# Ledger of designs, part 154: peptides against a protein of PDB entry 4KTY

Target 1, 266 residues: chain A of PDB entry 4KTY
Amino acid sequence: YVLNDIGVIFYGEVNDIKTRSWSYGQFEDGILDTCLYVMDRAQMDLSGRGNPIKVSRVGSAMVNAKDDEGVLVGSWDNIYAYGVPPSAWTGSVDILLEYRSSENPVRYGQCWVFAGVFNTFLRCLGIPARIVTNYFSAHDNDANLQMDIFLEEDGNVNSKLTKDSVWNYHCWNEAWMTRPDLPVGFGGWQAVDSTPQENSDGMYRCGPASVQAIKHGHVCFQFDAPFVFAEVNSDLIYITAKKDGTHVVENVDATHIGKLIVTKQI

## One batch from the design tools (peptide; made by RFdiffusion4, then SolubleMPNN)

Design b2_p22_7_s1 (from b2_p22_7, 12 letters changed)
Fold by OpenDDE base, seed 4:
Structure b2_p22_7_s1 (fold): chain B 266 residues (1-266), chain A 22 residues (1-22)
Amino acid sequence: as target 1 above (266 residues)
Amino acid sequence: SAENLKKYLENQEKLKKRLEAE
């Protein structure tokens, strides 16, 4: 994983899987220096820079611009006039070099861009990493491990009441590391996500969360396991908001979220 | 995520112009 500087990112729909190439370029000139600069901007202690747990967590925070003027500004409103549309990027190199040169967040990214840049960051620093695409990915913003979808009486979604959202797909990263801070068996692949979604103890960051722990339903372990679990295994709770202000659960769908998780092997 | 691949070529041109301006 660390040696591959070109990859494939899966996207699209669960019934129409698509792929795009991404140049990670972790060995290109200036990229390592930029990764070091990112950690410098994070004011990361030098002693922590050799710890993949700390590095991946800092990376998840710093690849997005929120809180700390990190690498990428996210945009999902289809207004990209003040930067580069997310779909225009073909790799991490230009983004990282621009960040290093301008010392300002680069516009714009979405999940695969964040994941691509984060993958470069991790691999550049010698952490085995891969991009993972989850189709029908849940975004739980109230930390209740379920997706609350509020419906009008006519069955349409009440967007005002519905705060949780389901992405058609979402990309994040898995990083390989030991987890001495967790029980035995929960090392290996750790989910980390640099796409700004939710606040994690004061910053927009996510992970590392043990993939093995999540697979076995253990969400009590650091970091952000409940959130990652929800992304892949949330129940959809359809709630009708009645005129009298009462809420009635109409349906529970335990199968919709996390229909397919895809990653490139090797 | 929302992605519009139909504008890929157009976006590539925008990217080139931006990078050249830097």
Scores: peptide ipSAE 0.016, ipTM 0.521, DockQ to the pose 0.022
Fold by OpenDDE base, seed 1:
Structure b2_p22_7_s1 (fold): chain B 266 residues (1-266), chain A 22 residues (1-22)
Amino acid sequence: as target 1 above (266 residues)
Amino acid sequence: SAENLKKYLENQEKLKKRLEAE
């Protein structure tokens, strides 16, 4: 994983899976220096820089620009006049070198761009990492392990009553590490995500969350396991908001979220 | 590849040296 400098990112729809090549470029000139610079900007203690748990958590915060003037500014409004459209990026190198040179956040990224840059960061620092694509990925804003979809009385969706959302796909990373802070067996692949979605203890970051723990339904372990669990295993709860202020559950779909999870076999 | 392995090892050595110097 750490030796591959070119990869493939899966995207699109569950019924129309697409692939995009991505150049990680972790061996290119200036990239290692930029990764160190990112940790310097995070004011990370030297003692923590050898700990993959701390490094991956800091990386998840710093690859996005929120809170800390990190690497990438996210944009989903289809207005990219003040930077580069997310789809125009072909790899991590130009983004990281621009960040190092300008010392300002780079515009713009979406999930696969965040995941690509984060993958470079992890691999550059010797952490085995891969990109994971989840189709029908849930964004649970209230951490209730379900997606609340509010309906009008006519059956139409009212998107104003919830902040929860379902992505057609979402990309994040898995990083390989031991977890001495967790029970035995919950090391290995850890979910980490640099796409700014939810606040985790004061910053937009996510993980590392044990993939094994999540697969076994354990969401009580650090970090952000409930959120990651919800991304892959939320129930869709269809709720009708009545005029009298009452809410009625109309339907529950336990099969829609996390329909397909894809990663490149390396 | 053998080339990537060499580059990886070189980067790891550079990383160690920088972390020790800071």
Scores: peptide ipSAE 0.298, ipTM 0.835, DockQ to the pose 0.918
Fold by OpenDDE base, seed 5:
Structure b2_p22_7_s1 (fold): chain B 266 residues (1-266), chain A 22 residues (1-22)
Amino acid sequence: as target 1 above (266 residues)
Amino acid sequence: SAENLKKYLENQEKLKKRLEAE
């Protein structure tokens, strides 16, 4: 995985899977220096820089601009003034080199751009990594392991009450490492995500979360296992907010979230 | 590729030196 400098990212809809090429460029001039610069900006101590657990967690924070003036500014409003539209990027190299030269966050990214840049960061530092696409990805923002969808009496979604959201697709990363901080058997692929979604102990970051732990329902293991679990295995709870202020559960859908998870093999 | 392997090894050596020097 660390030797491949070109990849494919899956996106689109579950019924219409699309692919786009992405140049990681981890071997291009200045990219390793930029990755070191990113860790410098994070004020990461030298002892931690050799630990893939710490490196991947710091990377998940620093690839997004939130909290720490990291690499990429996210934008989802289709107004990309003073920057590059997310769809215009074809690889990580230009983004990382711009960040290094300007020393300011680069505009703009969405999930596949974050995942692409983060994949370069991980591979550049010798951490085997891949991009994962989850179709119908849940964003649980109240840490209850379910998606609460509030409906008006007419059946339309109440956007004011509904805080949770479902993405048509979401891209994040898996990084390969041992987990001596976890019980035996929960090393291997770890989910990490640099797209700013939720605050994790004071920063917009996510992971590393053991994929094996999540598959077996062990959400008590660090880091952010409940959030990642909810992304791939959350029930949709449809709740009608009545005029009298009462809430009634109308339906539970346990099949909608995480219908398909795709990654490139090798 | 063989070229990528060479570049990877070069990067690993560079990384090691940078981490030791800082």
Scores: peptide ipSAE 0.298, ipTM 0.835, DockQ to the pose 0.881
Fold by OpenDDE base, seed 2:
Structure b2_p22_7_s1 (fold): chain B 266 residues (1-266), chain A 22 residues (1-22)
Amino acid sequence: as target 1 above (266 residues)
Amino acid sequence: SAENLKKYLENQEKLKKRLEAE
């Protein structure tokens, strides 16, 4: 994984899977220096820079601009007047070099851009990494391991009450590492996500969360296992908000979220 | 590729040197 400088990112819909190429460019001139610069901006201690757990967690925070003037500014409102539309990026190199040169966050990214840049960061630093695409990805905002979808009496979604959201797809990363901080057997692939979604102990970051732990329902393991678990396994709870202010659970869908998870295996 | 392996090793050496120098 660390040797591949070109990849494929899956996106689109579960019934219409699409692919895009992405140039990671971890071997391009200035990219390693930029990755080091990212860690410098994070004020990461030298002792931590050799620890993939710390590096991946810091990378998760720093690839997004929130909190720490990291690499990428996210935008999902289709207004990209002050930067590059997320869809226009074809790789990580231009983004990282722009960040290094300007020393300011680069505009703009969405999940696959964050994942692409983060993948470069990880691979550049010798951490085996891959991009994972989850179709029907849940975003749990209230940390209850379920998606609360509030409905009006007419059956339409009440967007004011509904804080949780479902992405048609979401991309994040998996990084390979040992986890001596976890019980035996929970090393290997770790989910990490640089797309700013939720605050994790004071910063917009996510992971590393053991894929094995998530798979086996061990959400108590650091880091952010509940959130990652919810992304792939949340139940959709449809709640009707009555005019009298009461809430009634109308339906529960346990099959919608995490319908398909795709990653490149080669 | 063999080229990528070479580059990888070079980067690892650079990384090591940078970490030691700081």
Scores: peptide ipSAE 0.305, ipTM 0.838, DockQ to the pose 0.897

Design b2_p22_7_s2 (from b2_p22_7, 13 letters changed)
Fold by OpenDDE base, seed 3:
Structure b2_p22_7_s2 (fold): chain B 266 residues (1-266), chain A 22 residues (1-22)
Amino acid sequence: as target 1 above (266 residues)
Amino acid sequence: SKEALEKYEQAQKKLEELFAKR
């Protein structure tokens, strides 16, 4: 989880699982220096740099460009005219070195790119980390632990009313650490996500959220456990918005989200 | 990925069709 410089990222669909190689390059020249530079840009105190909880949380914020001119600009519009298409990246090294040299956010990333760069960042700093792929990953926009899908009267999705979204897959990271700030048993793997999805206490960041806590339905523990829980265990609520302003729940699907979570084992 | 989103939208349409048949 720290020593491997080449990894495999799972993507695609639950019925058509695909893999791609990713070069983390945590031992390449300039990469550690760039990770330190990222923490410098975050204005992270020296005392915090030895704390994996703080480091992973800062990393989740800084790997995305939002709020703090972090490493990667996300783009999902299939228009990549001012940078590199997300699919063209093969590893973290070029991205991190470009960030260090230009001192500007690098364009462009999507979830696996964010996860790849974040994995490098964590490993460079001695934090055991892995990439996790969740198939049918929910993006809960209103923090209600469910996916509200609004339908027109004709049964089509009302994109204006529907704020929540479901990814066919989403990639994030798990980082290994003790959690002295949590009850005993909630250390170990912590979910952290650098893909800019939701604001967490003023910044686009996510985690660390205890995987053990989430598995046991404990969403009260910091950080961002409700959001991470929703990513893997949201109910799809299909709501018809009537012209009179009434909402009618037409269907509930409790099985669609989080059908498969895949990670590479050492 | 956006392709994933499009595929998801297609999958959702298929699910909607499946639900409409139920």
Scores: peptide ipSAE 0.018, ipTM 0.414, DockQ to the pose 0.011
Fold by OpenDDE base, seed 2:
Structure b2_p22_7_s2 (fold): chain B 266 residues (1-266), chain A 22 residues (1-22)
Amino acid sequence: as target 1 above (266 residues)
Amino acid sequence: SKEALEKYEQAQKKLEELFAKR
């Protein structure tokens, strides 16, 4: 999880799982320097740089360009004219070196690119890390631990009212660390995500969230456990918005979200 | 990528129809 510089990222759909290679390149020339530079740009205190909790949280913020001119600009609109299409990246090295050289955010990333670069960042700094792919990954944007899907009376989705969304797949990272800030037993793998999805205490960042805590429903544990929990375990709530302005829950699907979570096990 | 929920629902309906025919 630290020494391997080439990885596999799972993507696609639950019924059509695909894999892509990704070169992390944490040992390539200039990559460590770039990771240090990222922490410098974050204005991270030197004392914090030895703390994997702080490092992973800062990394989750800085791998995306939001808030702090971090590494990657996300784009999902299929318009990549001013950069590199997310699918064209084959590894982290070119992205990180471009960031270091230009001192400007690199265009463009999507979840696996964010996860790939973040994985390099973590590994480069000696934090064991892996990429996790969740199929049917929920994006809860109102912090209610459910996906509210608003339907018109005809059964079509009301896109204006429906703010929550589901990714066909989403990639994030798990980082290995002790969590002295949490009760005993909630160290180990921590979910961290650099894909800009939601604001976490003033910045687009996510984690570290204890995987053990999430598995046991301890969403009160820092950081961002409710969001990560929702990604993997949200209920889909189908709500019909009637013409009179009333909302009626028509159906609840508790089985759709988090249908498959895959990571490379070595 | 974000799956349009509408596309997913349509796909599910199609799947249900496919399974119902089996």
Scores: peptide ipSAE 0.019, ipTM 0.432, DockQ to the pose 0.009
Fold by OpenDDE base, seed 5:
Structure b2_p22_7_s2 (fold): chain B 266 residues (1-266), chain A 22 residues (1-22)
Amino acid sequence: as target 1 above (266 residues)
Amino acid sequence: SKEALEKYEQAQKKLEELFAKR
């Protein structure tokens, strides 16, 4: 989880699982220096840099460019003008070295690119980390722990009312650490995510959220446990918006979200 | 990547059928 510099990322669909190689390159020249530079740009105090809770949370913010001129600019529009298409990246090294050299955000990333770069960052700093792929990953943007899909009376999706969304797959990271800020038993793997999805207390960041807490439904534990819980365990709520302004629940699907979570073994 | 569930299209069709009965 720290020493391996080449990995495999799972992607595709639950019925058609695909793999791609990713070079983390945490031992390559200039990579550790770049990770330190990232923490400098985040204005982390020296005392906080030894705390994996603080480091992973700051890393989740800084690997994306939002808020703080961090490492990667996300793009999902298939244009990718003035940069590199997300699919063209094969590892973290070129991205991190470009960021260090230019001192500007690198274009462009999507979830597996964010996860790949974040995995390098964590491993460089001695934090055991792995990439996790969740198929049918929910994106809850109203913090209600469900996916609200609004339908017109004709059955078509109302895009104006439907704010929540589902990824065919999403990649994030798990980082290994103790959690002295939580009750005993909720250390170990912590979910962290650098893909800019939701604002968490003023920044686009996510985690660390205790995987054990999530598995046991403890969404009250910091950080961002409700969001991570929703990614893997949301119900799809199909709601018809009627002309009279009333909303009627037509169907509930509790089986689609979080069908498969995959990570490489060691 | 971000893609809508194919299943939602199937669900929409079922809902349309339900609406037609109203």
Scores: peptide ipSAE 0.020, ipTM 0.394, DockQ to the pose 0.009
Fold by OpenDDE base, seed 1:
Structure b2_p22_7_s2 (fold): chain B 266 residues (1-266), chain A 22 residues (1-22)
Amino acid sequence: as target 1 above (266 residues)
Amino acid sequence: SKEALEKYEQAQKKLEELFAKR
């Protein structure tokens, strides 16, 4: 989890799981220097740099370009004219070295690119980390632990009535650390995500959220546990919006979201 | 995620070339 410089990322569909190789390159020349530079750009004090809770939270914010001119600009519109298409990246090294050299955000990333770069950042700083892939991953924008799907009276989806969405798959990271700020037993793997999805206390960041706490339904602990819980365990609520302005719940699906979570075992 | 298969295949080829040098 720290020494391996090459990895496998799972993607595709739940019924057609695919893999790609990714070079983390945490030992390549200039990569550690770049990780330190990222923390300098975040204005992180020296005392915080030894705390994996603070480091992982700062990394979650800084691997994306939002708010702070961090490492990667996300794009999902298939228009990549001003940079590199997300699928053309093969590892973290070129991205991090470009960021260090240009001192500007690198274009472009999607979830596996964010997760790959973030994994390099964590491992480079001695934090055990891995990438996880969640199939049918919910994006809950209103933190209600539900995925609202609005239907027209004819049964067609109206995507304009909600900002909630479901990814076919989403990649994020788990980082290993103790959590002295949480009750006993909620250390170990912590979910962290650098893909810019939701604002967390003024910045696009996510985690660290205790995986053990989430598995036991505890969403009251810092950081961003409700959001991470919703990604893996939201109910799909199908709501018909009638012409008279009334909303009727037609169906509830508690089995669709988080149908499969995959991670490399080494 | 929204990935183009054609670009993925190109990236995999590049990756193979990169690791062949190691």
Scores: peptide ipSAE 0.014, ipTM 0.364, DockQ to the pose 0.023

Design b2_p22_7_s3 (from b2_p22_7, 12 letters changed)
Fold by OpenDDE base, seed 2:
Structure b2_p22_7_s3 (fold): chain B 266 residues (1-266), chain A 22 residues (1-22)
Amino acid sequence: as target 1 above (266 residues)
Amino acid sequence: SAENLEKYLANQKKLAERFAAE
């Protein structure tokens, strides 16, 4: 994985899967230096820079601009007036070099852009990494391991009350590492996500969460396992908010979230 | 590719040098 400088990112919908090429460019001039610069901006000590657990966690924070003036500013409003539309990016190189040159966050990214840049960061630092696309990806905002969807009495979604959201797709990364901080068997692929979704211990970051732990329901394992678990396995709880202030559970859908998870195979 | 392997090894060397120098 670390040797591939070009990849494919899956997106679209579960019934209409699309692919886009992404140039990671981890071997391009200035990219390694930029990755080191990212760690410098994070004020990461030298001892931590050799630890893939710390590096991936710091990377998940620093690839997004929140909290720490990291690499990418996210935008989902379809305006993009003060930067490059997320869809216009074709690789990580221009983004990283712009960040290094300007020393300011680059505008703009969405999940696949975050995942692409993060994949470059990981691979550049010798961490095997890949991009994963989850179709019908849940964003649990209240850490209750379910998606609470509030409905009006007419059956329409009450967007004011509904804080949780379901993405048609979401991209994040998996990084390969040992996890001596976890029980035996929970090394290997670790989910890490640089798309700013939720605050994790004071920063918008996610992971590393053991994929094996998630698969076996071990949500107590660091880091952010409950959030990652919810992304792939949340129940949708449809709740009607009555005019009298009462809530009625109308339906529970346990099959919608995580309908398809796709990654590039060797 | 063989070229990418060489580049990878070169990067690893640079990383090692940076960590040793700091």
Scores: peptide ipSAE 0.309, ipTM 0.836, DockQ to the pose 0.954
Fold by OpenDDE base, seed 1:
Structure b2_p22_7_s3 (fold): chain B 266 residues (1-266), chain A 22 residues (1-22)
Amino acid sequence: as target 1 above (266 residues)
Amino acid sequence: SAENLEKYLANQKKLAERFAAE
């Protein structure tokens, strides 16, 4: 997980799983220096740089451009006139080297690009890391551990009443570390995500969240466990918004979100 | 690979040197 410089990223849909190669290039010239530069830009103190908890959390913030002029600008609108389309990237090296040379955020990324660059960052700093693809990933904006889908009285979806969304897939990272700040048994793989989704204590970042804790339903532990839990285990709540302003739950689907989570074994 | 291990160790050494110098 630290020695492999080429990987495979899973994407597509649960019924049509696709793969793409990704060059992490953590051993390429200038990449380690760029990772150090990223931490310098984050104004991370030296004492924190040896702590994988702090490093992964800072990396989660800095791989995206939000808040701190980090590495990548996200774009999902299919308008990439001022940069490189996310699909054109084949690895982390060009992105990181461009960031280092320009000292400006690189355009553009989507989840697999963020995950690819973040994976390089983690591995470069000696943190075992892998990319995880979650199919039918929930984006919970109100931290209620459910995906609210509002329906009109005619049964049509009203997308204006909620900011929650279901993605066909989402890629994030898992980083291996001990968690002395958590109860025994909640070390190991930690979910971290650099794709800007939600604000976490003032910044667009996510994790590290204990995979073991989440797997056992513990969402009370730092960091961002409720959000990560919702990505993989949200219930779809179909709510009819009546004209009188009342909301009625019409249906609950507990099986749709987190239908398949895939990661490379090597 | 053995080559990647050597590169990894070199990176770790560079990291240690960088942190010690600051």
Scores: peptide ipSAE 0.300, ipTM 0.833, DockQ to the pose 0.945; fails the geometry check
Fold by OpenDDE base, seed 5:
Formats: structure tokens, sequence, C-alpha cells
Structure b2_p22_7_s3 (fold): chain B 266 residues (1-266), chain A 22 residues (1-22)
């Protein structure tokens, strides 16, 4: 995983899976120096830089611009006047080199761009990493391991009450590492995500969350396991908000979220 | 590839040097 500098990212819809090429370029001139610069900007101590748990967690924070003037500014409003549209990027190199040169966040990214840059960061630092695409990815906003979808009496979604969201697809990363901070058996692939979604202990970051722990329902393990679990296995709860202020559960869908998870095999 | 392996090793060496210098 650390030796491949070109990859494929899956996107689109579950019934119409698409692929795009992405150049990670972890071996290109200046990229390693930029990754070191990112860790410098994060004010990582030297001892932490050798720990893949700390590095991946810091990377998840620093690849996004929030909180710490990290690498990428996210934008989903289709207004990209002050930068490059997310779809125009073909790899990580230009983004990272621009960040290093300008010392300012680069505009703009979406999930696959964040995942691409983060994958470069991890691989550049010798951490085996891959991009994972989850179709029908849940974004649990209230940490209750379910997607609460509030409906008007007419059956339309009440966007004001519905804080949770479902992405048609979402890309994040898995990084390979031992987890001596967890019980035996929960090392290996760890979910990490640099797309700014939720605040995790004061910063927009996510992971590392043990994939094995998540698969076995161990959501009590650090870091952000409940959130990652919800992304792949939350129930959709449809709630009708009545005019009298009462809430009625209309339906529960346990099959919609995490319908397909895809990653490139090396 | 062999080229990527060489580049990887070079990066690892550079990382080691950077950490030693700090």
Amino acid sequence: as target 1 above (266 residues)
Amino acid sequence: SAENLEKYLANQKKLAERFAAE
C-alpha cells in the first residue's frame, strides 16, 4: 500500500459505481517535506511523530482546514470562485505543494479529495493506507447511532429538524497499525477521516477507529468508533413531527445505510 | 516497482534524519 503512488477512487451511486484515477505522488519532490510541514503546523512533539495512532489522528485534523488552518477547505455549495473546483483535482501533489508554498489552506475539496490527500500523507509517512468508499453513508449528528429523519405531516423531510444526513457516497481512509491502547485483536485496519464532519474532542477529526471493533459492535473503543459505526450501520428512523408537538415514529429502515463499502485491493 | 521501493527507502532515510535533527 505504501509503494503505490497511483490509485483508483470509487464514487457515484450504489447502482452505478464509478471510478476515478488519483495520483497520490508520495514520492514526488517536496511531498515528504510538506507532510513534515503539516506535522510542524500541528505542533506535534517529536515522540508523537513516530506513533501511527497520533499521526493518523493529527492527519485527520490537519488535512482539513478547520480549527488549525490545515490543508484543504471543504466546499459543497457549487461555488468555487476563489479556488479550484473539487472535481478538477487529479492528485494530491499540486494540493500539498500549494499548501507548502502559500502556507494557507487550499481551496477546494470534497470527500474524495480529502481522502486522496490524506492517503498521500499516510503513505508518505510509511503508514499503509487505502481509501474506502461507503455508499449511503450516514452522518450521525447527535451521537445516538441512528439517523433521525423528521418528516412533515405531508411526508416531506423537515430540514430544520433533521440534523442527520445521508451521503450518496462518502470516502475516508483506513490505515494499518497496531493498537496497543486497545485490547488484543483490534489492531490492523483503522478508519480515519479528514473530511470535516463532526467535532471530536474539540477538533474536526475522526479516528483511528478499529475496523475490527466496529465490525463486532465495540463502539466504546477510541477514537470516534460510534460515529464511524453509525456511518456504516445506522438505522434510519423516520419521525413525523405533528403540529401539536408530538413525535411519532413512522418507520425504521435498517438496510439503507452502508449498503456497499468498496476499496481497491492491492 | 523497484523504483518506488528505492524512493520509499529514500523517504524513510529522510524521515529518520529529520527526526534525529529535531
Scores: peptide ipSAE 0.310, ipTM 0.838, DockQ to the pose 0.867
Fold by OpenDDE base, seed 3:
Structure b2_p22_7_s3 (fold): chain B 266 residues (1-266), chain A 22 residues (1-22)
Amino acid sequence: as target 1 above (266 residues)
Amino acid sequence: SAENLEKYLANQKKLAERFAAE
């Protein structure tokens, strides 16, 4: 929780789980000031800064650079010539201090880096938070709660038609808070994600989504519950795109996505 | 740890002071 400044992030594959140490450093000099600066850059009013719902949602937007010149630029193309490779980071402190000093987005991050920095942000502001790793995490691009994988007639993936993607793993955060805006029982852990994946009402952000609501199949509650639900519980739909333009469902895999969700106990 | 608790409390105090000043 908020007192732990060093953590472990799970990554790798479901059959080969790996761990890396991550220094959150929420108590290091300048880090609290940087978190306040992040909220200042987001133009967050003082009243909102005391609300963990608003803070976590703003944080999910601001930890990524998209839309608002936030903290981290994501890169997944293995070309990191204009910054630091994501794997080179060992903690949040250097990233946050660089952001504060340069006032420009820091290059580069991937999911665990986003999650690490976001975890620092949340804990620094007194919000209990943890990192969650989902193996075989779905990225639903068309908001249909399933993964549509289009195949050529030869069985190869049609990358042009396939917009959805499956990560071998994905890291996001859970933040502990009450949800007076939701029905009773849907407080507690809330999924929040700062890795830029999908636009949520005008910004690349995600959550807070009630973990309890999602576990019970409720995707109608704010924020971004359908997307989070899809990440952990999507069917893979294999569709053959025929030359005549018709689509035929060849196979459905309901077990591939969300095979394992791992988090450190708090 | 006790040290982290002290740091946490210090941060909370700093936050309260900052918000009061704004």
Scores: peptide ipSAE 0.309, ipTM 0.839, DockQ to the pose 0.940

